# Designs tried in a protein design run: peptides against a protein of PDB entry 7SID. Part 120

Target 1, 151 residues: chain A of PDB entry 7SID
Amino acid sequence: LHMYLMLLKELPGEEYPLPMEDVLELLKPLSNVCSLYRRDQDVCKTILNHVLHVVKNLGQSNMDSENTRDAQGQFLTVIGAFWHLTKERKYIFSVRMALVNCLKTLLEADPYSKWAILNVMGKDFPVNEVFTQFLADNHHQVRMLAAESIN

## One batch from the design tools (peptide; made by RFdiffusion4, then SolubleMPNN)

Design b2_p26_3_s3 (from b2_p26_3, 9 letters changed)
Fold by OpenDDE base, seed 2:
Structure b2_p26_3_s3 (fold): chain B 151 residues (1-151), chain A 26 residues (1-26)
Amino acid sequence: as target 1 above (151 residues)
Amino acid sequence: LEEELLKAEREGDFAKISELRAQLAK
């Protein structure tokens, strides 16, 4: 876990995006890690904070549309699962804060949610719609973060 | 597979969700 998280943390930013094939390789263990630690609030928070670098890479359009779509899909699957568990009240505010930051970064890359769409329980939820729901979060810091992020 | 996916999503089983979606994509 620690090695994987460190790898995610040290990913190049938007200025120097990784090849999409490398992003795909990095995404492979992610769902397994999330599944293993889904009940650990601190680990989930850390994961969400570190995958922000992945979001920046996913926002980069390249000629390899298939790999891009695949990577986006795999990532959105993970985010969707976090979103679902959030709706099920499984995560404390600090994890929700980290999730909001992920959604914010997604919106920066895809303001109109053309590809940033969460598929959960057979339904599609554009990230902009999901993000709006955090404006009504029970925790004041989450609401404030969401409100500040849209400006 | 769709029903299994819904179950995995309901339970928040990240690994199972990813596995099933990969299968459905083929």
Scores: peptide ipSAE 0.667, ipTM 0.944, DockQ to the pose 0.891
Fold by OpenDDE base, seed 3:
Structure b2_p26_3_s3 (fold): chain B 151 residues (1-151), chain A 26 residues (1-26)
Amino acid sequence: as target 1 above (151 residues)
Amino acid sequence: LEEELLKAEREGDFAKISELRAQLAK
């Protein structure tokens, strides 16, 4: 876990995006790690904070590439699962804040949710629609974060 | 497979979700 998290943390930013092939390799263990630590709030928060770099890489890539679509799909699968568990009130506010930051970054890359669509329980939810729900979050800090992200 | 996917999604099993979606994509 620690080695993987460190690897995610050290990903380059927007100035030096990784090849999509490398992004795919990094995404492979992600679902397994999330599954293993889904009940650990601190680990989930850390994961969500570190995958922000992945979002930045996805937004700068050629959207017509098969690898890009694959990477987007794998990433959105993970985000969708976090979203679902959030709706089931499984995560504390700090994890939800980290998720909001992920969604914010996705919206910056895809403002109209053309590709940023969560598929959960057989239904599609565009990220812009999902994001607005956090404006009504039970925790004031989450609401504030969501509100300032739109402005 | 679709029924199993829905179950995995409902339970929040990240690994199983990913596995089943990969199978359904083939």
Scores: peptide ipSAE 0.670, ipTM 0.945, DockQ to the pose 0.906
Fold by OpenDDE base, seed 1:
Structure b2_p26_3_s3 (fold): chain B 151 residues (1-151), chain A 26 residues (1-26)
Amino acid sequence: as target 1 above (151 residues)
Amino acid sequence: LEEELLKAEREGDFAKISELRAQLAK
């Protein structure tokens, strides 16, 4: 876990995106890691904080690529699962804060929600729609972060 | 498979969700 998280943390930013093939390799173990630690609030927060770098790489890729769509799909699957568990009140505010930051970064990468759409329980949810729900979060810091992020 | 996917999503099983979606995509 530590090595994987460290790798995610050290990913290049928006200016120097990784090849999509490399992004796919990095995404492969992500769902397994999330499943293993989904009940650990601290680990989940750390994961969400580190996958921000993945979003930056996804946003700079060519949309006309099967690998891009695959990577986006795998990533959105993970984010969607985090969101679902959030709706089920499984995560404390600090984890929700990290998730909001992920959603914010997704909106920055895809402001028109061309690909940033969560599919959960057979329904599609554009990230902006998901983001709006955090404006009504029970924790004031989460509400504030959400409100600031859409402006 | 779709029914199993819904179950995995409801339960929040990240790995199972990813696995099933990969299968459905084939």
Scores: peptide ipSAE 0.669, ipTM 0.945, DockQ to the pose 0.891
Fold by OpenDDE base, seed 4:
Structure b2_p26_3_s3 (fold): chain B 151 residues (1-151), chain A 26 residues (1-26)
Amino acid sequence: as target 1 above (151 residues)
Amino acid sequence: LEEELLKAEREGDFAKISELRAQLAK
């Protein structure tokens, strides 16, 4: 786990985007790690903080690439699952804040939610619509983070 | 598979969700 998290942490950002093939390789174990530690708030927070770099890489890639769509899909699957569990009130505010940051980064990459759409329980939810829900979060810091992210 | 996916999503099983979606994509 620690080695994987370190790898995610050291992922280059927008300035030096990785080949999408490398991004896909990094995404492969992500769902397994999330599943294993879904009940560990600290690990989930750390994961969400580190995958921000993945979002930045996804946003800089060719949208028409099969690998890009695949990577986007895999990533959005994970984010969707985090969001679902958030709706189920499974995560504390610090994890939700990390998720908001992920959604913010997604919106920066895809302001109109053309590809950033969460598919959960058989329904599609554009990230911009998902994001606005955090403006009404029960925790003030989450609301503030969401509010400052759109301003 | 779709019903299994819904179950996995409801339960928040990241690994199973990813696995099933990969299968459905084929």
Scores: peptide ipSAE 0.670, ipTM 0.945, DockQ to the pose 0.887

Design b2_p26_3_s4 (from b2_p26_3, 8 letters changed)
Fold by OpenDDE base, seed 5:
Structure b2_p26_3_s4 (fold): chain B 151 residues (1-151), chain A 26 residues (1-26)
Amino acid sequence: as target 1 above (151 residues)
Amino acid sequence: LEEELLEAEKKGDFEKISKLNEELKK
């Protein structure tokens, strides 16, 4: 876990996007890791904080459209699952804040949610719509963080 | 597969969700 998290943390940001093939390789174990530690709030927070770099890479245009779509899909699956579990009240505020940061970054990369669409429970949820729900979060810090992106 | 996906999502099984999504996209 530690090594994997370090790899995520060291992922270049928007200024230095990795080849999408490399991004895909990093995403491969992500779902498994998240599944294993979904009940560990601290690990989840750490994961969400580190995958911010992945979001920045996914927002970049890539010549390999298939790999781009695959990477986006895999990432959105993970984010969607986190969001779903959040709605199920499975995560504390600190994890929710980390998720909001991910969503904020997604909105920066895809303001109109052209590709940033979460599919959860058979329904599509554009990230911009998902994001606005956090404006009504029970925790004041989460609400404040969400509001910062809109204002 | 779709039913399994819904169940996996309810349980928060990231791994299973990912696998099922991949299978559905084939």
Scores: peptide ipSAE 0.038, ipTM 0.627, DockQ to the pose 0.908
Fold by OpenDDE base, seed 4:
Structure b2_p26_3_s4 (fold): chain B 151 residues (1-151), chain A 26 residues (1-26)
Amino acid sequence: as target 1 above (151 residues)
Amino acid sequence: LEEELLEAEKKGDFEKISKLNEELKK
């Protein structure tokens, strides 16, 4: 886990995007790692903070590539699962704040939600619609972060 | 497969969700 988290942390940002093939390799174990540690609040927070770099790389890639669609699908599946569990009140405020930052980054990469759509329980939820729900979060810091993100 | 996916989502099984989504696309 530690080695994987370090790899995610050191991932180049928007200025130096990785080839999509490399992004896919990074995403491959992500679902498994999240499943193993889904009840660990600190690990979930760390994962969400580190995958911010993945979103930046996805936004710089060619949208016509099969690898791009695959990478987007795998990433959105993970984010969708975190969001679903958040709605089930499984995560504390610090994890929700990290999730809001991920959603903010997704909106920056895809302002019109052309590809940034969460599919949960067989239904599609554009990230912009999901994001507005955090404006009514029970924790004041989460609400404040969400409000700052739309300015 | 769709029922299994729904159940996996309810439980928050990230790995199973991902695998089932891939199988449904094939």
Scores: peptide ipSAE 0.037, ipTM 0.621, DockQ to the pose 0.903
Fold by OpenDDE base, seed 2:
Structure b2_p26_3_s4 (fold): chain B 151 residues (1-151), chain A 26 residues (1-26)
Amino acid sequence: as target 1 above (151 residues)
Amino acid sequence: LEEELLEAEKKGDFEKISKLNEELKK
């Protein structure tokens, strides 16, 4: 876990995008890691904070490649699962804050949710619609973060 | 497969969700 998290942390941002093949390699173990630690709030928070770099890379890639679609799909699957568990009240506010930051970054890359769509429970949810739900979050800091992201 | 996917999503099984999505996409 620690080695993987370190690798995610050291990923370059949008200024130096990685080849999509490398992004895919990094995403492959992500779902497994999330599954193993889904009940650990601190680990989940850390994961969400680190995958922000992945989002930045995805936003700078060629949208027409198969590898791009695969990477986007794998990433959105993870985000969708986190959002679903959030709706089930499985995560504390600090994890929700990290998730909002991920959604914010997605909106910056895809403001109209052309590709940033979460599929949860057989339904599609554009990230822009998902994001607005956090404006009504029970925790004031989450609401504030969501509101600041819109401005 | 769709039913299994729904069950995996309910449980928050990230790995299972990912695998099932790949199988459904072919």
Scores: peptide ipSAE 0.041, ipTM 0.632, DockQ to the pose 0.896
Fold by OpenDDE base, seed 1:
Structure b2_p26_3_s4 (fold): chain B 151 residues (1-151), chain A 26 residues (1-26)
Amino acid sequence: as target 1 above (151 residues)
Amino acid sequence: LEEELLEAEKKGDFEKISKLNEELKK
């Protein structure tokens, strides 16, 4: 876990994106890691903070490539699961803060939600629609972060 | 498959969610 998390943390920013093939390799174990630690709030927070780098790489990729769609799909599956569990009140505010940051980064990369769509329970939810729900979060810091991200 | 996906999502089984989504796309 620690090695994987460190690898995610050290990813280059949007100005120097990784090849999509490398991004796919990094995403392969992500679902398994999240599944194993889904009840560990600290680990979930750390994962969400580190995958911000993945979002930045995805935003700079060729949207028409099959590899890009595959990478986006794998990533959105994980984010969708985190969001769904958040709706079920499974995560504390610090984890929700990290999730909001992920959603913010997604919106920056895809302002019109062309590809940033969460499929949960057989329904599609554009990230912008999901993001606005955090404006009514029970925790004031989450609401503030969401508000600052829109304005 | 869709029913299994729904159940996996309720449980937060990330791995199963991912696998089922891939199967549904085939």
Scores: peptide ipSAE 0.042, ipTM 0.632, DockQ to the pose 0.877

Design b2_p26_4_s1 (from b2_p26_4, 12 letters changed)
Fold by OpenDDE base, seed 1:
Structure b2_p26_4_s1 (fold): chain B 151 residues (1-151), chain A 26 residues (1-26)
Amino acid sequence: as target 1 above (151 residues)
Amino acid sequence: KLEELVKGLSPEEAQTLLTILGPILE
């Protein structure tokens, strides 16, 4: 978009580490963007690949603050939506692989799913349990990635 | 649409968002 190029002219070209409070504000519009493009496979894959940076930020932050919990909640809402549509077989293997990478990163930050719990349709799903489901994925590369991630 | 998304964000927040959304909205 022309507007995007104009915005880039006014912003720094580098990515900066953000306080958790800023991460929280950033995640708010992200869920809306994801919902707009939820049926576009390529866009979804791109989003999932880029949010890996957010996952790393969340995992390395202080987990005791209110802002951290809120940010984690916002992020898990996005991941939960992608996982839900994956269960409904709405996404191709490349999108599922990108999701597995996100879940892998979450498990690295929270191996026992103390906070990494997906709430979908009012039910809680710990990420460590969700992750093992990809071991039975129909696509061999998804299964392989899931298996490799557990090692 | 982009203006609305970055409204209220700091330059650093906006840059992070654009990094994520750039490949999508460009």
Scores: peptide ipSAE 0.020, ipTM 0.323, DockQ to the pose 0.042
Fold by OpenDDE base, seed 5:
Structure b2_p26_4_s1 (fold): chain B 151 residues (1-151), chain A 26 residues (1-26)
Amino acid sequence: as target 1 above (151 residues)
Amino acid sequence: KLEELVKGLSPEEAQTLLTILGPILE
């Protein structure tokens, strides 16, 4: 198993469409990894950049299965945590840009935030409303990315 | 640690996860 995993690590990263059940299984350990590295800016940026593949996969799937809802919940928990820490000014601009890219992809799949709702500290935050907050970000590139995502 | 993360996953799932986590775990 160890040798197999080492070989897999050396393979070029490619985006492959996955069944929703597979997406769900991937998201479970991912949340733990995100929690472990929540204070490492570079790691968080890297995680957010790579989970774009998962976001795209979620957006292309029908949202009518239990696995889909569960996967959405798992993913939104992770994104909600990143957003929450962003609101607490814990992340630099490069991490915020990566988060905006994730939110952009979510909005493309769910423009009206029917399912893309972040639950943070017991309160619901629709992603479309959360996204507009980045239009007033202190960093120029974050504002520009947010603006480009809406139009 | 990596073995625990991919435990129970299919080869395809494991490869996808490693694509995500590979750069982080280097």
Scores: peptide ipSAE 0.020, ipTM 0.325, DockQ to the pose 0.041
Fold by OpenDDE base, seed 4:
Structure b2_p26_4_s1 (fold): chain B 151 residues (1-151), chain A 26 residues (1-26)
Amino acid sequence: as target 1 above (151 residues)
Amino acid sequence: KLEELVKGLSPEEAQTLLTILGPILE
């Protein structure tokens, strides 16, 4: 079913960033989807892998419009949820690796975490600080990926 | 589920969403 639907429309290339308005609209339902599948490791990994497209769009945006801030906020909400559950040891290494990839892309766009700040349970966590935690991950591949990502 | 999610979106938005969510909503 999904394959058929995907073939119905021409895919926009990753090299062509989406308007921020479109990014925002895409992120709106994503939080709910993530919530529904939060216990499914494979689904979570897939989501995180595919959301990289959105992250790249956010990183390429040089505008500081309301839509940009909203999109950033929506995305950070999703990432924050994944990070939170990671802290609770709810995700296997493959999911954590996918999360690190997302965080890597965020850091490339916002290396000083000016806007990339996760708000979880009412507390703010700058992504650059969050990212460093993966350098001490229990799984070697996660540590390696994190280490490679900061270079 | 997927069809419901793409309702109201532009073609570009829908396609992106399908790319992201398609595999998980199969």
Scores: peptide ipSAE 0.018, ipTM 0.334, DockQ to the pose 0.043
Fold by OpenDDE base, seed 3:
Structure b2_p26_4_s1 (fold): chain B 151 residues (1-151), chain A 26 residues (1-26)
Amino acid sequence: as target 1 above (151 residues)
Amino acid sequence: KLEELVKGLSPEEAQTLLTILGPILE
């Protein structure tokens, strides 16, 4: 875990996108790590904050690349899991804030949810529709962040 | 910077980090 979190922490920003091959390699263990630590709020928040760089990389990449599609799929699986557990009230507000930021970044890259679609338990949920649910979040800061993220 | 990142890691983990982060941090 320590090694993986260090990798995520040192990811370059939007100004210097990683090759998609490197993004894919970083995403491969992500689902497993998130599953192992899904009940650890601090670890989840840290992961969500760091994967913002991955989202930015995905949004700037060639949509026709096989590696891009694979990376998008792996990333969306993780985000879908976080969203699902959020709906079940498993995460505190700070984790939800980090998730909203991820969804915001996805909407900026794909405002019409052409590829940003969460598949949870066999059902498809476009991110643009999922995002509006946070406008009714119980925590004031989450609602405010969601509202500010629209347009 | 890389030296600090690999501190406390196993040789295998350190090599993995250096392989991935080396080109990025240079």
Scores: peptide ipSAE 0.006, ipTM 0.322, DockQ to the pose 0.022

Design b2_p26_4_s2 (from b2_p26_4, 14 letters changed)
Fold by OpenDDE base, seed 5:
Structure b2_p26_4_s2 (fold): chain B 151 residues (1-151), chain A 26 residues (1-26)
Amino acid sequence: as target 1 above (151 residues)
Amino acid sequence: KLAELVEGLSPAEAQTLLTILGPLLE
């Protein structure tokens, strides 16, 4: 709480556009944080919701940049972890909703999953294929969100 | 570790970090 309040006092209210280099630096510790709180549904939902702007940034950047590729890789590692636990039925619908939103944004940037490929347990899963599985989600809102996202 | 990270971040990076990880710092 103390650190959070300190940051709030020192930062302006307006949102800044971030260079890919900055995105990369922010993604580095994120995997560890997600791992620590992987069982906390609320934290996972919050992280996924707040990382959406990062996903949008990734899609708007030059794909030829080394920093972009590195950032994409680190981001996909995090998404892959969430996907894996989703398949293990470890997340409630609200977390899955947040994940679908992330995947939606990825598909908008990379509809054919040229770079958006999840590597989980040594196996590759293109995001476009992963995404379609949410069309059959047990929760109606997840299915609806997935269906809306492809239209 | 987080404190060390914040010290090395630009204002823009810090803002993004706050947005993503802020709730974890409360």
Scores: peptide ipSAE 0.022, ipTM 0.473, DockQ to the pose 0.040
Fold by OpenDDE base, seed 4:
Structure b2_p26_4_s2 (fold): chain B 151 residues (1-151), chain A 26 residues (1-26)
Amino acid sequence: as target 1 above (151 residues)
Amino acid sequence: KLAELVEGLSPAEAQTLLTILGPLLE
């Protein structure tokens, strides 16, 4: 876990994006890692903080490539899972803060949620619509972050 | 950075890293 998290942390961001095939390789274990540690708040927060690099990489890629769509799908599956558990109030505010930051970055790459759509329990939720729900978060800091991100 | 990441790894951790990074290094 530590190694994987460090790898995510060291992932190049927007300035130096990785080839999409490399991003895919990094995403492969992510779903499993998240599943294993989904109830560990600290790990989840760390994961969400580090996957910001992945979001930035996804945003810099060719949106028409098959690899891009594959990577987007894999990533959105993970984000969707975090969102789902957030809706079930399973995550503390610090985790939700990290998720908001991920969603913010995702919206910067796809402001109209053309591809950034979360599928949760068989239903599609555009990230822009998901994001606005954090404006009503129970924790003031989460609300503030969400509001500031839109402003 | 990679050297720093590998430093102090156990064999199990090293194998995990190789599994993840292997395709990236090819």
Scores: peptide ipSAE 0.025, ipTM 0.400, DockQ to the pose 0.023
Fold by OpenDDE base, seed 2:
Structure b2_p26_4_s2 (fold): chain B 151 residues (1-151), chain A 26 residues (1-26)
Amino acid sequence: as target 1 above (151 residues)
Amino acid sequence: KLAELVEGLSPAEAQTLLTILGPLLE
């Protein structure tokens, strides 16, 4: 509540729906917010669930615009970070489920990973290849979600 | 740290962030 009120005081008035033009503005600080709560599984899950909205907006945007490419890059950075920590076994299954849903949404927008490429530690990982790794997840529900998403 | 981040945001960024993370911060 305190943090909510702190953020609320920065607003000019009542709360507005998320506009597409603000997607880039959101993604700029998002990575920092995620890093602050990277150890909190519930927060990470919630963040991943909320960024689904951002992914859908990105997929519907003009892919040729500079702002779209910038937003895509910022978003992929966040997703890459979550995936990286998943590889390090830092997240419980519920967080991984949320991540898979994000990756699923990305694949719907870019099935062949033309732009959906995660750059982690200087290496490129196409999302379609990353996604298939969850087929071997140690949690049954994660494997099921991954499997049904690419059928 | 979070407080410092919020203080550095523009109104537009704050509004967008609130939309996404507001429910979490309540």
Scores: peptide ipSAE 0.025, ipTM 0.479, DockQ to the pose 0.043
Fold by OpenDDE base, seed 3:
Structure b2_p26_4_s2 (fold): chain B 151 residues (1-151), chain A 26 residues (1-26)
Amino acid sequence: as target 1 above (151 residues)
Amino acid sequence: KLAELVEGLSPAEAQTLLTILGPLLE
């Protein structure tokens, strides 16, 4: 709470796009935060919903930039962790919905998974291949969202 | 660690961080 109040004092009152270097700085601690709250479904859903903006930013940036590649790596690490736990059936459908939205946005930016590759436990998983797995999700809303996102 | 991050943030960065992590800081 105290830290939250401290942040409020520095807010300009509006949200605007950030330079890639700033995005990178914000992504660095994110993996730790996600790890800390990985078992809290509501927190995970909230994080996934909010990082959608970061995904869109990454997709619109210069892919040849070192900062962009670094930011992509940091983001993919987080997404990979969420996907891994999804495979272990650790997340409810609402969290999976949020994850599918993230993956959809990644595919829009990189349809052929040239850079959108999840590295989980030392193995690479292209997002386009990962995404198709949600077409067979146990929850109908997840399947529908995945199906609607193909085109 | 989060306190250190906040100290170095611009207003724009603070807005972004609050959007993502605000609920976690309450």
Scores: peptide ipSAE 0.021, ipTM 0.457, DockQ to the pose 0.039

